# Designs tried in a protein design run: peptides against a protein of PDB entry 3QIS. Part 125

Target 1, 334 residues: chain A of PDB entry 3QIS
Amino acid sequence: PSLELSRREFVFENVKFRQLQKEKFQISNNGQVPCHFSFIPKLNDSQYCKPWLRAEPFEGYLEPNETVDISLDVYVSKDSVTILNSGEDKIEDILVLHLDRGKDYFLTISGNYLPSCFGTSLEALCRMKRPIREVPVTKLIDLEEDSFLEKEKSLLQMVPLDEGASERPLQVPKEIWLLVDHLFKYACHQEDLFQTPGMQEELQQIIDCLDTSIPETIPGSNHSVAEALLIFLEALPEPVICYELYQRCLDSAYDPRICRQVISQLPRCHRNVFRYLMAFLRELLKFSEYNSVNANMIATLFTSLLLRPPPNLMARQTPSDRQRAIQFLLGFLL

## One batch from the design tools (peptide; made by RFdiffusion4, then SolubleMPNN)

Design b2_p16_1_s3 (from b2_p16_1, 10 letters changed)
Fold by OpenDDE base, seed 3:
Structure b2_p16_1_s3 (fold): chain B 334 residues (1-334), chain A 16 residues (1-16)
Amino acid sequence: as target 1 above (334 residues)
Amino acid sequence: SLLEEINERVQQRIAS
């Protein structure tokens, strides 16, 4: 069996979070026998491609002189955004197109990723006074390292917070502030807020806006701005309630005094973001007659975003654990 | 409110 490939080199320029890019090529059976093709893992890989890449179709049959179009889809989800933002991973891969009883054909994937505030740590974002696209990539690495050290110091209560230092981190990320300030100003009376989905085009505009600018107003509908906040919280590498405190939140869920004590033990930026979000959500609840938002809906929605089980607790969250997590947040909304 | 206080502080630090 033999294949002819129309292209073997693919370049994905300016890859962004949640923006699908597609490159297509053709494979043709220039042999005299039917053939089966498949993308196969390289030696020591479990998958035929990186998590942000997909081939469609990834396998198939070709009759003699048959041609099929293959799409290479690049999509950076929440699962790949953090490692791409840090430069730990890159838009580079090699695909192996295997022909049964034939040859292997190598495809080269290359490109560049544009960093996003989505999937960046709260600690790093609190150190970014400018949009992430204005921050040199070398400085992003330094900010993550510095952020880790400051998180540890904050947990240990070792650093006197000098209020006068010009280099002092922001109280909350500017991106969260922009989203929440917009929603507070313009969306408190929005019917079905957090219940109606945003528009995908508007979500992309909001992400690009937050990555590249400090706007006076966020573009798009209130629903798109609200969904962008949810996406932001979901994409955080460390949830607003740090994994280290997850179990303590569940254990304290019915004791409001212990709940407040647990939150006081969060790193400063996480604690500030949590308190800020809870203050915002309590303001939205005052307008429940207009926005149809209630405490149970909000607690249910935000619990999955703010209070995630640690990766090592890969056991599916029990219905009891989920109810405790919801109850924990309810104690801050009521 | 806490919301207003945070909003003001962040706005001041972004404008500086």
Scores: peptide ipSAE 0.278, ipTM 0.888, DockQ to the pose 0.148
Fold by OpenDDE base, seed 5:
Structure b2_p16_1_s3 (fold): chain B 334 residues (1-334), chain A 16 residues (1-16)
Amino acid sequence: as target 1 above (334 residues)
Amino acid sequence: SLLEEINERVQQRIAS
């Protein structure tokens, strides 16, 4: 069997978080026998491609002189954004198109990724006084390493946060402040807030705006700004309530005093963001007659974002654990 | 602004 490929090299320029890019090519059976093709893993890989890449179709059958279009789709989700922001992974891959009883065909994937404040740690963002796209990649790596060391020092209660450093970290990320500021000013009376989906085009504009600028006003509808806050919280590499406190939150869920003590043990940045979000959500609940928002809806929605189970416990999460997690958050909304 | 007040109250409540 033999194939002809219209293209073997693909370049994806300026790849961004949640922005789909597509490149297409044709494969043709230029042989005289039917053939089956499939994308196969390289040696030591479990998958035929990286998590941000997909081929469609990834397998198929070709009669003699038949031609099929294959789409290569690049999409950076919450699952790949953090490792691309840090430069641990890159927009580079090699695909192996295998022909049954034939040869392998290699496809080269390359490109560049543009960093996002989405999928960046709270600690790193608290150190960024400028938009992430203004920060050199080398400095992003240093800020992530320094942020990890600051978190560890804060947890160990060892060194007083050097209050004398001329560049004090922000109390909360400017991106969270911008989103919450907008929602509080303009969305408190918005009917069905956090219940109506945003527009995908507006969400992309909001992400690009937060990555590149410090706007006076966030573009888009109140629904799109509200959904952008949810996407931001979901994309965090570590949730606002750190994974190490997850079980203690569940165990304390019905004791408001212990719940407050657990939150007091969060790293400074995480604790600040948690208290800030709870203050905002309690303010929204005062306008429930206008916005149709209630404490149970908000607790259910935000619990999955703020109090995520550690990856090793995700498969074991019981309905009781989910109810305890919701009850924990309700104690801060009421 | 009311958010400067919430941000100040949040900052004050975060600082407390």
Scores: peptide ipSAE 0.134, ipTM 0.819, DockQ to the pose 0.222
Fold by OpenDDE base, seed 2:
Structure b2_p16_1_s3 (fold): chain B 334 residues (1-334), chain A 16 residues (1-16)
Amino acid sequence: as target 1 above (334 residues)
Amino acid sequence: SLLEEINERVQQRIAS
């Protein structure tokens, strides 16, 4: 069997978080026999492609002289955004299109990724005075490394020796401030806030706005701005409540004094973000008659974002653990 | 600076 491919090189320029890009090509059976094609893993890989890439279809049959269109879809989800932001991964791959009882065809995938404040650590974002797209990639790497070291020092209750770090970090990321300030000003009376989905186009505009600017106003509906906050919190590599404190939060869930002590042990930026979000959410709850937001709904929604189980425990989360996590958050909303 | 103003505004909300 043999195939003809219309294209073998694909370039995905300016790949962004949550923005789907598609490149299409055709494969044609120029042989005299039916053939089965499939994308196959390379020798050392478990998957035929990186997590941000897919082929559709990834396998199929072609009769003689049959042609099929294959879409190569690049989509950076929350699961890939952090490693792309850090430059640990890149928009580069090689796909192996295998023909059963035939030869392999190699496809080259290349491109560039544009960093996002979504999927960037709270520690790094607190050090970013400018939009992330204005920060040199080399400086992003330095900021993540420095952020890790400061997180560790903070958790160890080591007095920051270097008060002399030339630039004081922000109390909270400007991106969180922008989202929350907008919602506080304009969305407190919004019916079904955090219950109605945003518009995908508006979400992309909000993400691009936060990545590239410090706007006076965030574009889009209150629902889109609210969902953008949820997406931001979900995309954090380390949740607002650090994984190291997860179990202690559950254990303390029914003791408000211990809960506050646990939160006091968070890294400064995480602690500030947590308190800021809780202050905002308590303010929204004052307008419950207008926005239909209640403490149980908010606690249920935000618990999954703020108090995520460590990756090793995700599959083992019990209904009791979830209820304790909700109860922990409720103690800050009531 | 704009950043100082942001921090002040955020601090007021954290303290409230």
Scores: peptide ipSAE 0.175, ipTM 0.815, DockQ to the pose 0.848
Fold by OpenDDE base, seed 1:
Formats: C-alpha cells, sequence, structure tokens
Structure b2_p16_1_s3 (fold): chain B 334 residues (1-334), chain A 16 residues (1-16)
C-alpha cells in the first residue's frame, strides 16, 4: 500500500491560549489495494501527538483512489498553557502517519507560541509590572524560577520581605486587578453575572488585551469579563488556595477560625488574591437584588476554581469533600 | 474597603 500526502510540513504561527488554529492536508491512496492509516505514537510516547495538537481523523480506511482530508488542530487549553508559557514545551512535534503493512510518513509540526498571563503563576505575575508580551522570554523563565523559590521561602516563613527593595512585587497580579476593578465598576448591577456565558470572540479580545496592554477599560460585555476571570483562575498552574492547603481547608470547613488560619499560611500573593477576590465577591453579594448573585451559587462556582484537589487526589474527590470545600468558601462570603 | 485599598495599591504600583 502507498499514500500520497499533499503536505508534510505545517507551521502554526502566533499560537495563543484558547485560539484554535487549523491546517489541512489530503492523503490519497495511490495504490491498487485498500489501506488503513493511523497516527501512531513515537518510541516512548503514549500519544501520537502533544496535548495541544490533534489530527482529525486520526485513523481510517482508504479505498484505491480515495482521498481524505485530515485537519491538524492546534489548541492550547488550560492543560498546555503553563508548559508553553514557561518554554518547557514548544509548538514543535513530529507526527507519524502509519500505513498498515506499509511505510511511515512523517509530518513536521512547527510554529511559535505567544505567552499569556493565563496559565502563569500568581508569583510570577506579581513580579510583572508590564504586560507579559513585553517581558522577554528569558526573563519569564527567571521570574518563574525566582517565584518558585520565593514561594518556598514564604511557606517556610524564613525571609521577611525586605520592604526597602525598589522591585517589590505587586500585591495582586495586575491582570486580576484589571478584571476585578472592571467588574466592580461596571458589573455589580449586571443581571445574571457569572451565570450568563461570555462571547468567545470577546474572551479572546480580553485575553489578548491583558497579554499585550494595561487598558483603561477591558473590552467586551460584563459577562465576557466575568468569564475571563473564571478562565484566569481555572488556568492558574497553582490554584489560589495552594494544593498543600487543600486538605486543611476541607478539615477546617466548619471552623471559621481555623479557616482563617489556613488562609494566613498561603504565600503572600495567593493570600492577597484570595482576600481580594473574597472582598469583591462579598461586594457583589450586596447587589444580589440586581445581579441575581447569591452566596451558594458563588461558593459553588468559585470553589472549583480556588480550591482544587491536588492532581493525585482528583480521582478520589467525594461528594462530602466537595461540600466541605463549598462550606469553606461560604465562611468567607457570609 | 479592602477592595478599594487593594485597587489603589495596585494602581499606584503599576503607575510607578
Amino acid sequence: as target 1 above (334 residues)
Amino acid sequence: SLLEEINERVQQRIAS
């Protein structure tokens, strides 16, 4: 069996978080026998492609002289954004198109990723006074490394933040400030806030805006700005409540004093973001008559974002654990 | 409020 491929090299320029790119090619059975094709893993890989890449279809049959279109879809989700932001991964892959009882065909995937504040650590973002796209990639790596070390030092209570250093980190990321300040100014009276989805085009504009600028106003509807905040919190590599404190939050869920003590043990940036978000959400709850927002809805929504189970416990989360997590957050909203 | 205090502090630090 043999195939003809219309293209073997694919370049995905300016790949961005949550922006789908597609490249198509054709495969044709130029042989005289039916053939089965499939994308196969390389040696030591579990998957035929990286998590941000997909082939559609990834397998199939071709009759003699049949042609099929294959789409190569590049999509950076929350699951890939962090490793691409850090430069740990890149928009590069090799796909192996296997022909059953035939040869392998290699497809080269290349391109460039544009870093996002989405999927970047709170610690790194607190050190960025400028939009992430203005920060050299080398400095992003250094900021993530330094942020990790400072997080560990903060958890160990070892270093008083030298109040005298000219380069003090921000109290909260400017991106969270921009989102929350906008929502506070313009969305407190927005009916069905956090209940109505945003527009995908507006979400992309908001992401691009936060990555490239410090706007006076965030573009898009209040619903899109609200959803952008949810997406931001969901995309954090470490949730606002660090994984290390997850179980303690559950264990303390019915003791408001212990809950506050647990939050006090968060790294400074995480603690500030948590307190800032809780202050904002309590303010929204004052306008419940206008925005239809209630404490149970907000607690249910934000608990999954702020208090995520550690990856090793995700598969074991019980309904009781979820209820405790909600109760923990309710103690800061009421 | 805590919200206003944080907003002012962040705004000042971005403008500096």
Scores: peptide ipSAE 0.279, ipTM 0.888, DockQ to the pose 0.149

Design b2_p16_1_s4 (from b2_p16_1, 9 letters changed)
Fold by OpenDDE base, seed 3:
Structure b2_p16_1_s4 (fold): chain B 334 residues (1-334), chain A 16 residues (1-16)
Amino acid sequence: as target 1 above (334 residues)
Amino acid sequence: SLEEEINKRVEERIAS
C-alpha cells in the first residue's frame, strides 16, 4: 500500500493558551489495495503526539483512490501551558503516519508559543510588574528560577533577603488584582455569579488583555471575568494552597485555629492570594440575597481549585478527603 | 505606583 500526502510540514504561528488552531492536509490512497492508516508513537514515546497536539481522524481506512482530510489541532490547555510558558516545551513535534504493511510518513510540526500569565507561578507573577508579553523569554526563565528559590525559603521560614525597594515582589499578582478588584466593584450583585458560564470569546479577550496590558477595566461580562478567575486558578502550576500543605489542611479542617496556622505557613504570595480571595468571597456572600451565591456552592467550587490534591494522591482522594477540603475552606468563608 | 496601589488595596481588603 502507498499514500500520497498533500502536505508534510505544518507551522502553527502565535499559539496561545486556550486558543485552538487547525491545519488540514489530505491523504490519498494512490495504491490498488485498501489501506489502514494510523498515527503511531515514535520510539520511546507513549503517545503519537505531544499533549497540545491531536490528529483527527488519528486512524482510518482508505479504499483505492479514496481521499481523507486530516485535521491537526493545536490546543494549549492547563496541562501544557506551564511548560510552554517556561520554554521547557515548544511548538515542535514529529508525527508518524503509519500505513499497515506499508511505509511510515513523517509530518513536521513547528511554530511559536506566546507566553501567558495563565499557567505562570504566583511567585513569578508577583515579580512581574509588566504584562507577560512585554517580558523577554530569558527573563521569564530567571523569574521562575528565582521564584522557586523564594518559595523554598518561605516554606523554610527563612527571612527574605532585603531586596532593594525596586525589586520587591507585588503582594499579589497584578492579574489576580485586576480580576478580583473588578469582581469586587461590579459583580457582588451579579445574579448567579460563578454559576453562569462566561462567553468563550470574552474569555479569550480577558486572557489576551491580561497577557498584553494592564487595563483600567477588564473586558467582558461579570460571568466571563469570574470564569477567567477560575481558569487562572485552575491553570496555576501549583494551587494557591501549596501541595506540601494539602494533607495538613485536611487534618485541620474541623479546627479553625489550626486552619489559620496552616495558611500562615504558605509562601507570602500564595498566602496573600488566598487571603485576598477569601476577602472577596466573604464580600460576595454578604450580597447573597442579590447574587444567589451561598457558602456551600462557593466552598465546593473553589476547593477544587485552591486545595488540589498532589498528583500522587489524586487517584486516592476519598469522598471524606473532599468533604474535609470543603470544610477547610468553609472555615474562611463563614 | 501600580505596586503601591495593588499593595494598599489588597491590604485594605484583607484587613476587612
Scores: peptide ipSAE 0.502, ipTM 0.949, DockQ to the pose 0.889
Fold by OpenDDE base, seed 2:
Structure b2_p16_1_s4 (fold): chain B 334 residues (1-334), chain A 16 residues (1-16)
Amino acid sequence: as target 1 above (334 residues)
Amino acid sequence: SLEEEINKRVEERIAS
């Protein structure tokens, strides 16, 4: 069997978080026999492509002289955004299109990724006084390394050595401030806030706005701004409540005094973000008659975002653990 | 500065 491919090199320029890009090519059976094609893993790979890439169809049959269109879809989800932001991964791959009883065809995928404040650590973002797209990639790496070290020092209760001439971190990321200050101003009376989905186009505009600017006003509906906050919290590499404190939050869930002590042990940026979000959510709950938002709904929604189980415990989360996690958060909303 | 504004506004909200 043999194939003719219309293209073998693909370039995905300016790949962004949550923005789908598609490149198409044709494969034609120029042989005299039916063929089965499939994308196959390279040696030592478990998958035929990186997590941010997909071929559609990834397999199929072609009769003699038949042609099929294949779409190469690039999509950076929350699962790939952090490693692309850090430059640990890149928009580069090689696909192997295999013919059964035939030869392999190699496709080259290349491109560039544009960093996002989504999927960046709270510690790094607190050190970013400018939009992430204005920060040199080299400095992003340094900021993540420094942020990790400062997180670890904070958790170890190591006395900050002399606050050397390093610029003081923001109390909270400017992106969180922008989102939450907008919601404080405009969304407290919004009916069905956090229940009605945002518009995908508005979400993309909000993401691009936060990545590239410091706006006076965030574009889009209150629903889109609210969902952008949820997406931001979901995309964090480390949740607002650090994984190290997860079990202690569950253990303390029914003692509000111990819950407050656990939160006091968070790294400064995480603690400030948590308190700021709780202040917003308590304000939102004062307007429950207008917005139809209640504490149980909010606690249920935000618990999965703020108090995520560590990756090693994710598969073992019990209904009891989830209820304790909700109860922990309720103690800050009521 | 932006930093002073953020810090002030966040502190005001946390203290309320």
Scores: peptide ipSAE 0.523, ipTM 0.952, DockQ to the pose 0.902
Fold by OpenDDE base, seed 1:
Structure b2_p16_1_s4 (fold): chain B 334 residues (1-334), chain A 16 residues (1-16)
Amino acid sequence: as target 1 above (334 residues)
Amino acid sequence: SLEEEINKRVEERIAS
């Protein structure tokens, strides 16, 4: 069996978080026998492609002289954004199109990723006084490494932040401030806030705006700004409540004094973001007559974002653990 | 500065 491929090299320029790109090619059975094709893993890989790449279809049958269109879809989700922001991964892959009882065909995927404040750590973002697209990639790596070390020191209670001549970190990421300050100003009276989805085009504009500028006003509807905040919190490599404190939050869920003590042990940036978000959500709840938002809805929504189980515990989360996590957050909303 | 504004506005909201 043999295939003809219309293209073997694919370039995905300016790949961005949550922006789908598609490249198509054709495969044709130029042989005289039916053939089965499939994308297969390379020798050391479990998957035929990287998490941000997909082939559709990834397998199939071709009759003699049959042609099929294959779409190569590049999409950076929350699951890939962090490793692409850090440069640990890149928009590069090799796909192996296997023909049963035939040869392998290699497809080269290349391109460039544009970093996002989405999927970047709170610690790194607190050190970024400029939009992430203005920060050199080398400096992003250094900021992430320094942020990790400072987080560890903060958790160990070892070093008072020496107020020395180093650029003082922001209390919260400017991106969080921009989103939440907008919501404080314009969205507290918005009916069905956090219940009505934003517009996908507006979400992309908000993401691009936060990645490239420090706007006076965030573009889009209040619903889109609210959803952008949810997407931001979901995309964090570590949740606002650090994984190390997850179990203690559950254990303290019915003791408001212990809950506050647990939050006090968060790294400064995480603690400030948590308190700032709780201040916003409490303000939003004062307008419940206008916005139809209630504490149980907000607690349920934000618990999944702010208090995520550690990756090793995700598969073991009980309904009781979820209820405790909700109860923990309710103690800051009421 | 942006830093001073953020810090001030965040502190005001956290203190309320």
Scores: peptide ipSAE 0.515, ipTM 0.951, DockQ to the pose 0.816
Fold by OpenDDE base, seed 5:
Structure b2_p16_1_s4 (fold): chain B 334 residues (1-334), chain A 16 residues (1-16)
Amino acid sequence: as target 1 above (334 residues)
Amino acid sequence: SLEEEINKRVEERIAS
């Protein structure tokens, strides 16, 4: 069996978080026998491609002189954004198109990724005084390394944060402040806030705005700004409540005094973001007659974002653990 | 500065 491929080299320029790109090519059976094709893993890989790439179809059958279109889809989700922001991964891959009882065909994938404040750590963002697209990639790596070392020092209670560093971190990321200050000003009376989805075009504009500028006003509807906050919290590499405190939050869920003590042990940036979000959500709940928002809905929604189980416990999360997590958050909303 | 504004506005909201 043999195939002819219309193209074997693909370049994806300016790949961004949550922005789908597609490239297409044709495969043709130029032989005299039917062919089965599939994309197969390389040696030592578990998958035929990286998590941000997909082929459609990834397998199929071709009669003699038949032609099929294959789509190569590049999409950076919350699962790939952090490793692309750090430069640990890149927009580069090799696909192996295998023919049953035939030869392999190699496809080269290349391109460039544009960093996002989405999927960047709270610690790094608190140090980042300019939009992420203005920060050199080398400086992003240094900020992530410095932020990790600061988190570890804070958890160990060892060194007072050197108050003498000329560049003090922000109390919260500027991106969180921009989103939440907008919602405080304009969204407290918005009916069905966090229940009505945003517009996909407006979400992309908000992400691009936060990555490239410090706007006076965030573009889009209150629903799109609210959903952008949810997407930001979901994309965090470390949740607002650090994984190290997850079990203690569940254990304390019915004791409001212990819950406050657990939150006081968070790293400074995480603790400030948590308190700032709780202040906003309590303000939103004062306007429940206008916005139809209630504490149980908010606690259920935000618990999955703020209090994620550690990766090693994710498969073991019980309904009781979920209820304790919701109860923990309710103690800050009421 | 923008930094002073952010820090002040966040502290005001957390204290309320």
Scores: peptide ipSAE 0.516, ipTM 0.951, DockQ to the pose 0.872

